# Peptides against a protein of PDB entry 3KDP: the designs that were tried, part 72

Target 1, 230 residues: chain A of PDB entry 3KDP
Amino acid sequence: PFLIFIIANIPLPLGTVTILCIDLGTDMVPAISLAYEQAESDIMKRQPRNPKTDKLVNEQLISMAYGQIGMIQALGGFFTYFVILAENGFLPIHLLGLRVNWDDRWINDVEDSYGQQWTYEQRKIVEFTCHTPFFVTIVVVQWADLVICKTRRNSVFQQGMKNKILIFGLFEETALAAFLSYCPGMGVALRMYPLKPTWWFCAFPYSLLIFVYDEVRKLIIRRRPGGWVE

## One batch from the design tools (peptide; made by RFdiffusion4, then SolubleMPNN)

Design b2_p15_1_s1 (from b2_p15_1, 11 letters changed)
Fold by OpenDDE base, seed 4:
Formats: sequence, structure tokens, C-alpha cells
Structure b2_p15_1_s1 (fold): chain B 230 residues (1-230), chain A 15 residues (1-15)
Amino acid sequence: as target 1 above (230 residues)
Amino acid sequence: DELKRLEEVIKQLLE
């Protein structure tokens, strides 16, 4: 999000505080829960990894995490961001290059896509209105990410949802997201303004996309072991 | 709808 903010010079889609809430709040417990996941059914039948040649983190894993899943997550967040700004009069094309004027407190006549002028205070309100839904979108997409990370090869349907700690983690991150989004004072404390409950559903297509993508990937791995997808 | 929400927030801030 921050890279696109710089490259495209758009208004900040996700605030620093919100990023910290993701990294330290909603991501931590779910990530730890994966340590308690049951082994895949065939793991004991696999040859052990060669610790001298096989890195724990390889280019394929980085590609999967950042190049594929991370990209889908980012797209989900930006989709929500663009929808909210569009509903407030700022079409995506109009946001390009707008950052400089957007963040200038002395410019109080920034025009939206329909010629309406926005004061600095109004712009900041709509910006902070975007932060919470973007955050929630990331959390909802993280549900799918967490679930797909349970296994490397087996389908989620084969592995099942037996890890109670992981299930707890899903509820915990959701509850935390709801707390941060709707608790009185969060708008002042964290610059996270409350969102309509309908915005939670904005991320669902992307969560589904991640899930389907990973299941297809795993299916390919099972049918063609040793492929580039593994 | 978000515009209306924004307007409401602004009104509350101005009160």
C-alpha cells in the first residue's frame, strides 16, 4: 500500500497506525497458531529436507507469499479503497497525482471528479474513513491466507479444521478488528473511523479467490509433483 | 452513502 502511495501519488490508503494494528494485532495470534497445526497426512512418507541445500525460505515461497497471495491481498485492499473514494466523489483516475495537494493543509479547494471542492479537514475525514475498511479488508483476506497456510500440499478439505488454536485465532483477529473499528474513541485515538457493516463483505470475493487459487495450486501439486508450482 | 456519512460526521464536528 505504501509503495503504491508513493509511486502513484495517491492519498494514503492505509495509515501507519493501521499497519501496526495488522502487524502486531491481527497477524500475531493467527501466525502463532500455525505452529500447532497437525502434520499433513503424508509428511512422514516424504524424504527429509536436506538442510545444507534446501533453504526454509526459497524463491518459490517468496513468490507465493509476496508475489501471489500478497498481491491478491493488496488488490483487495485497494479495491475497497477505490470504492470508498469513488462513493465520496473521487474516481480512481482522479486520485493519480493528487497526493501533494491532498496532504497540503493550506489547499482547501481540491476538486473531486464532479467538481466539488474539498477542504483539508474534509479530505482527511474521507482518508481516515478509508483506513478502517482497508484494514478490515486485510483481516478478512487474512482468514483465507491463514486457512491456506495450514498445509503445503493437502487440500483444506483433506486436512480439516481440527486446530482449535487456529480457529480461536480467526475469532480473535475478527474480534480485534471489530473492536478497533467500532469501539468509541478509536476515531480519535487511532484515526480509524467506524465503517458500515457492509464493508466487511467487500473483501469476500478476494478471500474466495485466494482460497480457490490455493486449492487449485495444491491440486496441481498433487497431480504433478515436482512442478514449478510446488 | 459514504458521502452522506461524511456529511453527517462533518456536521457533528461543527456542532
Scores: peptide ipSAE 0.005, ipTM 0.361, DockQ to the pose 0.086; fails the geometry check
Fold by OpenDDE base, seed 1:
Structure b2_p15_1_s1 (fold): chain B 230 residues (1-230), chain A 15 residues (1-15)
Amino acid sequence: as target 1 above (230 residues)
Amino acid sequence: DELKRLEEVIKQLLE
């Protein structure tokens, strides 16, 4: 998000504090929960990796984590961001290059895509309005991320949801997201303006997309062991 | 009402 902010010179889609809330708040418990996941049914039937040739973290894994899943996650966030700004009169094309004027407190006549003038305060409100839904979008997408991380090869449907700690992690990150979204004063404290409950659903297609993507990936791995998708 | 209050606080902080 921050890279796009710089490159496209758009209003900040996700604040630093919000990013920290993701990294420290929503990711920690879920990540720990994976340590308590039940082993895949076939894990002991697999040959150990060759420590001389097989890297623990390979390019494919990095590609999936950052290049594929992370990209889908980012797209979900940006989708939510653009939808919110468009709902407030700022179409995506109009946002390009707008940051300089957007962040200038002395400019109080920034026009949206429909010719409406926005004061600095109004612009910051709508910016902060974007932060929370973007964050929530990340959390909702992380549901899928956490679930798909349960296994490398087996379908989630095969593995099941037996890890109570993982379920707790999902609950915790959701509760934290709700707290940050709806607790009074979060707009001031964390620059996270309260969101409409409907904004939670903006992330669902992307969460589903990640889930489907991973299930398809795992299906391919099961059908073609040793492929590039593994 | 709470949202409006929050908006007002934000406006004051941004002035």
Scores: peptide ipSAE 0.016, ipTM 0.501, DockQ to the pose 0.035
Fold by OpenDDE base, seed 5:
Structure b2_p15_1_s1 (fold): chain B 230 residues (1-230), chain A 15 residues (1-15)
Amino acid sequence: as target 1 above (230 residues)
Amino acid sequence: DELKRLEEVIKQLLE
């Protein structure tokens, strides 16, 4: 998000505070829960890692984590961001290069795509209104990300959802997200304005996409062991 | 408890 903010010169889609809430709040418990996951049924049929040729972190893992899943996650967040701004009169094309004027407190006549003028205060309210939905979108996408991380090869349907700690983690991160989104005073304290409940659903297609993508990947691995997707 | 800790950390970072 921050890279796109710089390159495209758009209004800030996700604040630093919200990023910290993700990193310190919503990601920790779910990550710990994976340590309690049951082993895959075929784990003993796999050859041990060759320490001379097989890196612990390989190009395939990096591609999966950052190149594929991370991109889908970012797209989900930006989709929500653009929808909210569009509903407030700022079409995506109009946002390009707008950051400089957007962040200038002395400019109170920034025009939207329909010619309406926005004061600095009004613009900041809209910006902060985007931060919370972006954050929530990330949390919803993280549900799928956590679930797909349960296994490397087996389908989630084969593995099941028996890890109670993982389930607890999903509820915990969701409850935290809801608290940060709706608790009175969060708008002032964290610049997280209240979210319309409908915005929670904006992330669902992307969460589903991640899940389907990973299941297809795992299916390919099971059918064609030793392929480039493994 | 984790939520309270997070709030405290955030408050400290914002001060």
Scores: peptide ipSAE 0.000, ipTM 0.318, DockQ to the pose 0.020
Fold by OpenDDE base, seed 3:
Structure b2_p15_1_s1 (fold): chain B 230 residues (1-230), chain A 15 residues (1-15)
Amino acid sequence: as target 1 above (230 residues)
Amino acid sequence: DELKRLEEVIKQLLE
């Protein structure tokens, strides 16, 4: 999000504080929960890892985390961001290069896509209105991400949801997201303005997409062991 | 009431 903010010179889609809340709040407990996941049924049929040649974090894992799943997650967040700004009169095309004028407190006549002028204060309200829904979108997509990370080859339906710590992690991150989104004072303290409950559903298609994508990937791996998809 | 006071303080710090 911050990278695109710089490259495209668009208004800030996700605040620094919200990023911190993701990294330290909503993402930590779920990640730890994976350490308690039950082994896949076929794990004993796999050869032991060679510590000299096989890295714990390999190029395939990096590609999956950052190149595929991470990209889909980012797209979900940006979709929410663009929808909110469009609802407030700023179409995506109009946002390109707008950052400089957007962040200038002395410019109080920034025009939206419909010719309406926006004061600095009004623009900042809209910007901060984007932060919470973007954050919530990330959390909702993280549900799917956490679930698919339970296994490398087996379907989630084969593995099941027996890890109570993982389930707790899902509730914890959701509760934290709700707290940060709706607790009074969060708009001032964290620049996270409250969101309409409907914004929680905006992320569901992306969560489903990740889930379906990974299940298909795992299906291919099971049918063609040792293929390029693994 | 304490929450409102805290909000005001935070607002002042962020100005």
Scores: peptide ipSAE 0.013, ipTM 0.375, DockQ to the pose 0.021

Design b2_p15_1_s2 (from b2_p15_1, 12 letters changed)
Fold by OpenDDE base, seed 5:
Structure b2_p15_1_s2 (fold): chain B 230 residues (1-230), chain A 15 residues (1-15)
Amino acid sequence: as target 1 above (230 residues)
Amino acid sequence: DDLEKLEEVIKLLEE
C-alpha cells in the first residue's frame, strides 16, 4: 500500500495506526494458533530435508507468502479503497497525482471527478473513512490466509477445522476489527471512522480467490511431487 | 494541529 501511495501519488489508502492494528492486534493470536495445529496425515511419508540444499525458508515460500498472497491482499484493499472514493465522487483516474493537493491544508477547493469542491477537512474525513474498510478488508482476507496456512500439501477439506485455538483466533481478530470499526471515539483516537456493513463484503471475492488459489496449488503438488510449484 | 481540527469537525457532524 505504501509503495503504491508513493509511486502513484494517490491519497493515503492505509494509515500507520491501521498497520499497527494489523501487526499487533489481528495477526498475533492467529499466528500463535498455528503452533497448535495437528500434523498432516502424510508427514511421515515425506523425505527428510537435505540440510545442504533445502533451506527452511526458500525462495518458493517467500514468493508465495509475500509475492503472491500479499499481492492479492493488496488488490483487495485497493479495490475497497477505490470503490469508496468513487462513491464520494473521486474516480480512480482522478486520484493519480492528487496527493500533493489532497494533503495541502491551505487548498480548500480540490475538485472531484464531477466538479464538486472539497475542503481540507472534508477530504480528510473521506480519507479516514477509507482506512477502516481497507483494514477490515485485510482482516477478511486474513481469514483465508490463516486457513490455508494450516497445511502445506493436504487440502483444508482433508485436514478439517478441529483446532479450537485457531477458531478462537478467527473470532478474536473479527471482534477486534468490529470494535475498532464501530466503537465511538475511534475516529478521533485512531482515525478509523465507522464503515457501512456492506463494506465487509468487498473482501469476500479476494478471500475466496486466495482459498481457491492455494487449494489448486496444493492439488498440483499432490499430483506432481517435486514440481516448481512446491 | 490536524487532529484538533478534525475533532472540531467531528463534533460538528455529531450534532
Scores: peptide ipSAE 0.005, ipTM 0.389, DockQ to the pose 0.029
Fold by OpenDDE base, seed 3:
Structure b2_p15_1_s2 (fold): chain B 230 residues (1-230), chain A 15 residues (1-15)
Amino acid sequence: as target 1 above (230 residues)
Amino acid sequence: DDLEKLEEVIKLLEE
């Protein structure tokens, strides 16, 4: 989120507080839960890892985490961000380069895409209105991400959902997201304004996309072992 | 208390 904020000079899509809530709150328990996942059914059919040649974290894992899945997560968040700003009169094209004027407290006549003038306070309200939905979007996408990370080769349908700790992690991150989104005072404390329940559904297409993408990838790996997709 | 401290730190970083 910050990279696009800097490069495109758009209003801040996701606050620092919300990022910390993701990193320290919603991500830790789910990540730990993966350590308790059952071994894949074919693990004993695989040769042991060669410590001299095989890295624990390889280029493929980095590509999956940051290059593919991470990009889809970011796209989901930015989609939500652009929808909210568009609903408030700021079309995506108008946001380019707007940051400087947006963040200036002395400019109280920033125009939206329809010629409406916005005060500094009004702009900040809209900005903070984006933070909560962006955060929730990331959490919803993380559901799919966590589920697909259970296995490298087997389908989720083959592996099943037997890891109770993982299920608890999904519940915990969802409960935390709901708490941060709806608890009174979070708007002042965390700059996370209350979210309309409908915004939870904005991320579902992206979660589905990630899930389908990974299942297709795993299917290809199963059909062509040792391929470039592995 | 820890949340308040975190909020203060975040405010300081945003400034």
Scores: peptide ipSAE 0.006, ipTM 0.345, DockQ to the pose 0.022
Fold by OpenDDE base, seed 4:
Structure b2_p15_1_s2 (fold): chain B 230 residues (1-230), chain A 15 residues (1-15)
Amino acid sequence: as target 1 above (230 residues)
Amino acid sequence: DDLEKLEEVIKLLEE
């Protein structure tokens, strides 16, 4: 998100505090929960990994984490961001190059896509209104990420949801997201203005997309062991 | 209400 902010010169879609909340709040507990996941049904029947040739973290895992899943996650966040700004009069095309004027306190006549002028304060309200739903979108997508990370090969339906700690992690990150979104004072303290409950659903298509994508991938792996998708 | 809160935050950041 920050890279796109710089390259496209758009208003900041995700604040530093919000990023910190993702990294420390919503990511840690779910990640730790994976350590307690039950082994895949066939893992103990496989030959041991060769520690000299098979890296624990390989190019395929990096590609999945950052190149595929991370890309879908980012797209979900930006989709939510653009929808909110468009609803407030700023179409995506108008946001390109707008950052400099957007962040200037002395410019109080920034025009939206419809010719309405926005003061600095009004712009910052809209910006901070975007931070919360972007954050929530990331959390909702992380539900799918966490669930798909339970296994490399087995379907989630085959593996099931037996890890109580993982389930707790899903509830914890959701509760934290709700707390940060709706607790009084968060708008002032964290620049996270309250979110309409409907915005939680904006992320669901992307969460579903990740889930379906991974299930299809795993299905291909099961049908064609040793393929490029493994 | 949101505007007032923002103004307050801006003032605090300028100090």
Scores: peptide ipSAE 0.005, ipTM 0.390, DockQ to the pose 0.026
Fold by OpenDDE base, seed 1:
Structure b2_p15_1_s2 (fold): chain B 230 residues (1-230), chain A 15 residues (1-15)
Amino acid sequence: as target 1 above (230 residues)
Amino acid sequence: DDLEKLEEVIKLLEE
C-alpha cells in the first residue's frame, strides 16, 4: 500500500497506525493459533525434508506468500480504498498524482472527479475514512489466509475447524476490527473513522478468491505431487 | 452532521 502511495502519488490508503494494528493486533494471535493446529492426516506419512537440499523456506513458498496471496490481499485493500474514494467523488484515475495537492494544507479547492471542491479538512476526513475500511479489508482477507494456512496439502474441508485457538484468533481479530471501526474516539485516537457496515463486504470477494485459489492450489498439489505449485 | 463531526476530529488531530 505504501509503495503504491509513493509510486502513484495517491492519497495515503493505509496509515501507519492501521499498519501497526494489523501487525501487532490482528496478525499475532492468529499466527500463534496455528501452532496449536492439528497435524494434517498424512503429515507423519511424509518423509522428513532433506536438510541439505530442502530449504525451510523455498522460493515457491515466498512466491505464494508475497507474490500471490499477498498481492491478492493488497488488491482487496486497494479495491476498498478506490470504492470509498469513488463514493466520495474521487474516481481512481483522478487520484493519480493528486497527493501533492491533497496533502497541501493551503489548498482548499481540490476538485473531485465531478468538479466539487474539497477543503483540506474534508480531504483528510475522506483519507482517514479509507484507513478503517482498508484495515477491515485486511482482517477479512486474513480470515481466508489463516484458514488456508491450516494445511499445506489437505483441503480445509478435509482438515476441518477443530482448533479452538484458531477460532478464538478469528474472533479476536474480528472483534478488534469492530472495536477500532466503531468505538467512539477511535477517529481521534487512531485516525480510524467509523466504517459503514456495507464496506465489510468489499473484502469478501477477495477473501473468497484467496480461499478458492488456495483450495485449487492444494487440489493441484494432491493430484500432481512434486509440481511447481507445491 | 457527519461531515461537521469529522471536520472537528480532523482539527483535533492537526493540533
Scores: peptide ipSAE 0.013, ipTM 0.483, DockQ to the pose 0.033; fails the geometry check

Design b2_p15_1_s3 (from b2_p15_1, 12 letters changed)
Fold by OpenDDE base, seed 5:
Structure b2_p15_1_s3 (fold): chain B 230 residues (1-230), chain A 15 residues (1-15)
Amino acid sequence: as target 1 above (230 residues)
Amino acid sequence: DELERLQKVIKKLLE
């Protein structure tokens, strides 16, 4: 999000405080829960890693984590961001290069895509209105991300959802997200305005996409062991 | 209602 903010010069889609809430709040318990996951059924049939040739972190893992899943996650967040701004009169094309004027408190006549002028205060309200939905979108996508991380090869349907700590983690991160989104004063303290409940559903297609993508990947691995997707 | 309240507070802080 921050890279796109710089490159495209768009209004800030996700605040630094919200990023910290993700990194320190919503991701910790879920990550720990993976340590309690049951071993895959075929784990003993796999050859041990060759320490001379096989890196612990390989290009495939990096590609999966950052290049693929991370991109889908970012797309989900930005989709929500653009929809909110469009509903408030700012079409995506109009946002390009707008950051400089957007962040200038002395400019009170920034025009939207329909010629309406926005004061600095009004613009900041709209910006902060985007932060919470973006954050929630990330959390919803993280549900799928956490679930797919349960296994490397087996389907989630084969592995099941028996890890109670992981289930607890999903509820915990969701509850925390709801608290941060709806607790009075969070708009002032964290620049997180209350969220319409409908925005929670905007991320579902992307969450589903991640899940389907990973299941297809794992299916390919099972059918073609030793392929480039493993 | 909560959104309106927060908007007022933010407006005040940004003035």
Scores: peptide ipSAE 0.012, ipTM 0.365, DockQ to the pose 0.035
Fold by OpenDDE base, seed 4:
Structure b2_p15_1_s3 (fold): chain B 230 residues (1-230), chain A 15 residues (1-15)
Amino acid sequence: as target 1 above (230 residues)
Amino acid sequence: DELERLQKVIKKLLE
């Protein structure tokens, strides 16, 4: 999000505080829960990894995490961001290069896509209105990410949802997200304004996309072991 | 729309 903010010079889609809430709040417990996941049914039938040649983190894993899943997550967040700004009169094309004027407190006549002028205070309200839904979108997408991370090869349907700690983690991150989004004072403390409950559903297509993508990937791995997708 | 109501309140507070 921050890279796109710089490259495209758009209004800040996700605040620093919100990023910290993701990294230190909603992502921590779910990530730890994966340590308690049951082994895949075929893990004992696999040859052990060679610790001298096989890295724990390889280019394929980085590609999967950042190049594929991470990109889908980012797209989900940006989709929510663009929808909110569009609903407030700022079409995506109009946001390009707008950052400089957007963040200038002395410019109180920034025009939207329809010629309406926005004061600095009004713009910041809209910006901070985007932060919470973007955050929630990331959390909702993280549900799918967490679930797909349960296994490397087996389908989630084969593995099942037996890890109670993981299930707890899903509820915990959701509850925390709801708390941060709706608790009185969060708008002042964290610049996270409350969002319509409907915005929680905005990320669902992307969560589904991640899930389907990973299941298809795993299916290919099972059918064609040793492929580039593994 | 609760969001719109909140935005209005915030706008009033920032004025």
Scores: peptide ipSAE 0.005, ipTM 0.337, DockQ to the pose 0.043; fails the geometry check
Fold by OpenDDE base, seed 1:
Structure b2_p15_1_s3 (fold): chain B 230 residues (1-230), chain A 15 residues (1-15)
Amino acid sequence: as target 1 above (230 residues)
Amino acid sequence: DELERLQKVIKKLLE
């Protein structure tokens, strides 16, 4: 999000504080929960990696994490961001290069795509209104991310949801997201304004996409072991 | 500069 903020010179889609809330709040318990996941049924049938030749983190894993899943996650967030801004009169094309004027508190006549003028305060309200849904979008997508990380090869349907700590993690991150979204004072404290409950659903297609994508990937791996997709 | 070029490309793609 921050890279696109710089490159496209758009209003800030996700604040630093919200990023920290993701990294330190919503991701921590879920990540720890994976340590308690049951082993895949075939794990002991796999040869151990050669520590001299096989990297623990390889190009395929980086591609999967950042190049594939991470990109889908980012797209989900940006989709939510653009939808919110469009609903408030700022079409995506109009946002390009707008940041400089957007962030200038002395400019109180920034026009939207429909010629409506926005004061600095109004612009900041809509900007911060984007932060919470973007954050929530990330959390919803993280549900899928966490679930797909349960296994390397087996389908989630084969592995099941027996890890109670992982389930707790899903509830925890959701509860935290709800708390940050709806608790009074979060707009001032964290620049996270309350969102309509319907915004939670904006991420669902992307969460589903990630889930389906990974299940297809795992299916391919099971059918073609040793392929480039692994 | 390169950033401006990139922005122009993005803008063109979004038109």
Scores: peptide ipSAE 0.013, ipTM 0.466, DockQ to the pose 0.035
Fold by OpenDDE base, seed 2:
Structure b2_p15_1_s3 (fold): chain B 230 residues (1-230), chain A 15 residues (1-15)
Amino acid sequence: as target 1 above (230 residues)
Amino acid sequence: DELERLQKVIKKLLE
């Protein structure tokens, strides 16, 4: 998000505080919960890795985590961001290069895509209105991300949802996201303005996409062990 | 205007 903010010179899609809430709040318990996941049923049937050639973190894992899943996650966030701004009169194309004028407190006549002029205060309200839905979108997508990380090869349907700590983590991150989104005073304290409950559903297609993508990937791995998809 | 309503709500929350 920050890289796109710099390159495209768009209004800030995700605030620093929301980033910290993701890294230190919503992601910690889910990440820890993975340590309690049951081993895959076939793990003892696999050959031991070669410690000289088989890295714990290989290029394939990096490609999957950052190149594929991370991109889908980012797309979900930006989709929500662009939808909110479009509903407020700022189409995506119009946002390109707008940051300089957007962040200037002395410019009170920034025009939207329809020629309406926006004061600095109005623009900042819209900007901060984007932060919370972006954050929530990330959390919703993380549901799928956490679930797919349960196994390397087995389907989630084969593995099941038996890890109570993981389930607790999903509820915890969701409850925290709801708290940060709707608790009075969060707008002042964290610049996280409340959002309509409907915005929680905006990320569902992307969450589903990640889930389906990974299940298909795992299916291919099971059918063709040692392939490039593993 | 929905935006004006939202701004009013936010303003009240920030008071």
Scores: peptide ipSAE 0.007, ipTM 0.378, DockQ to the pose 0.039

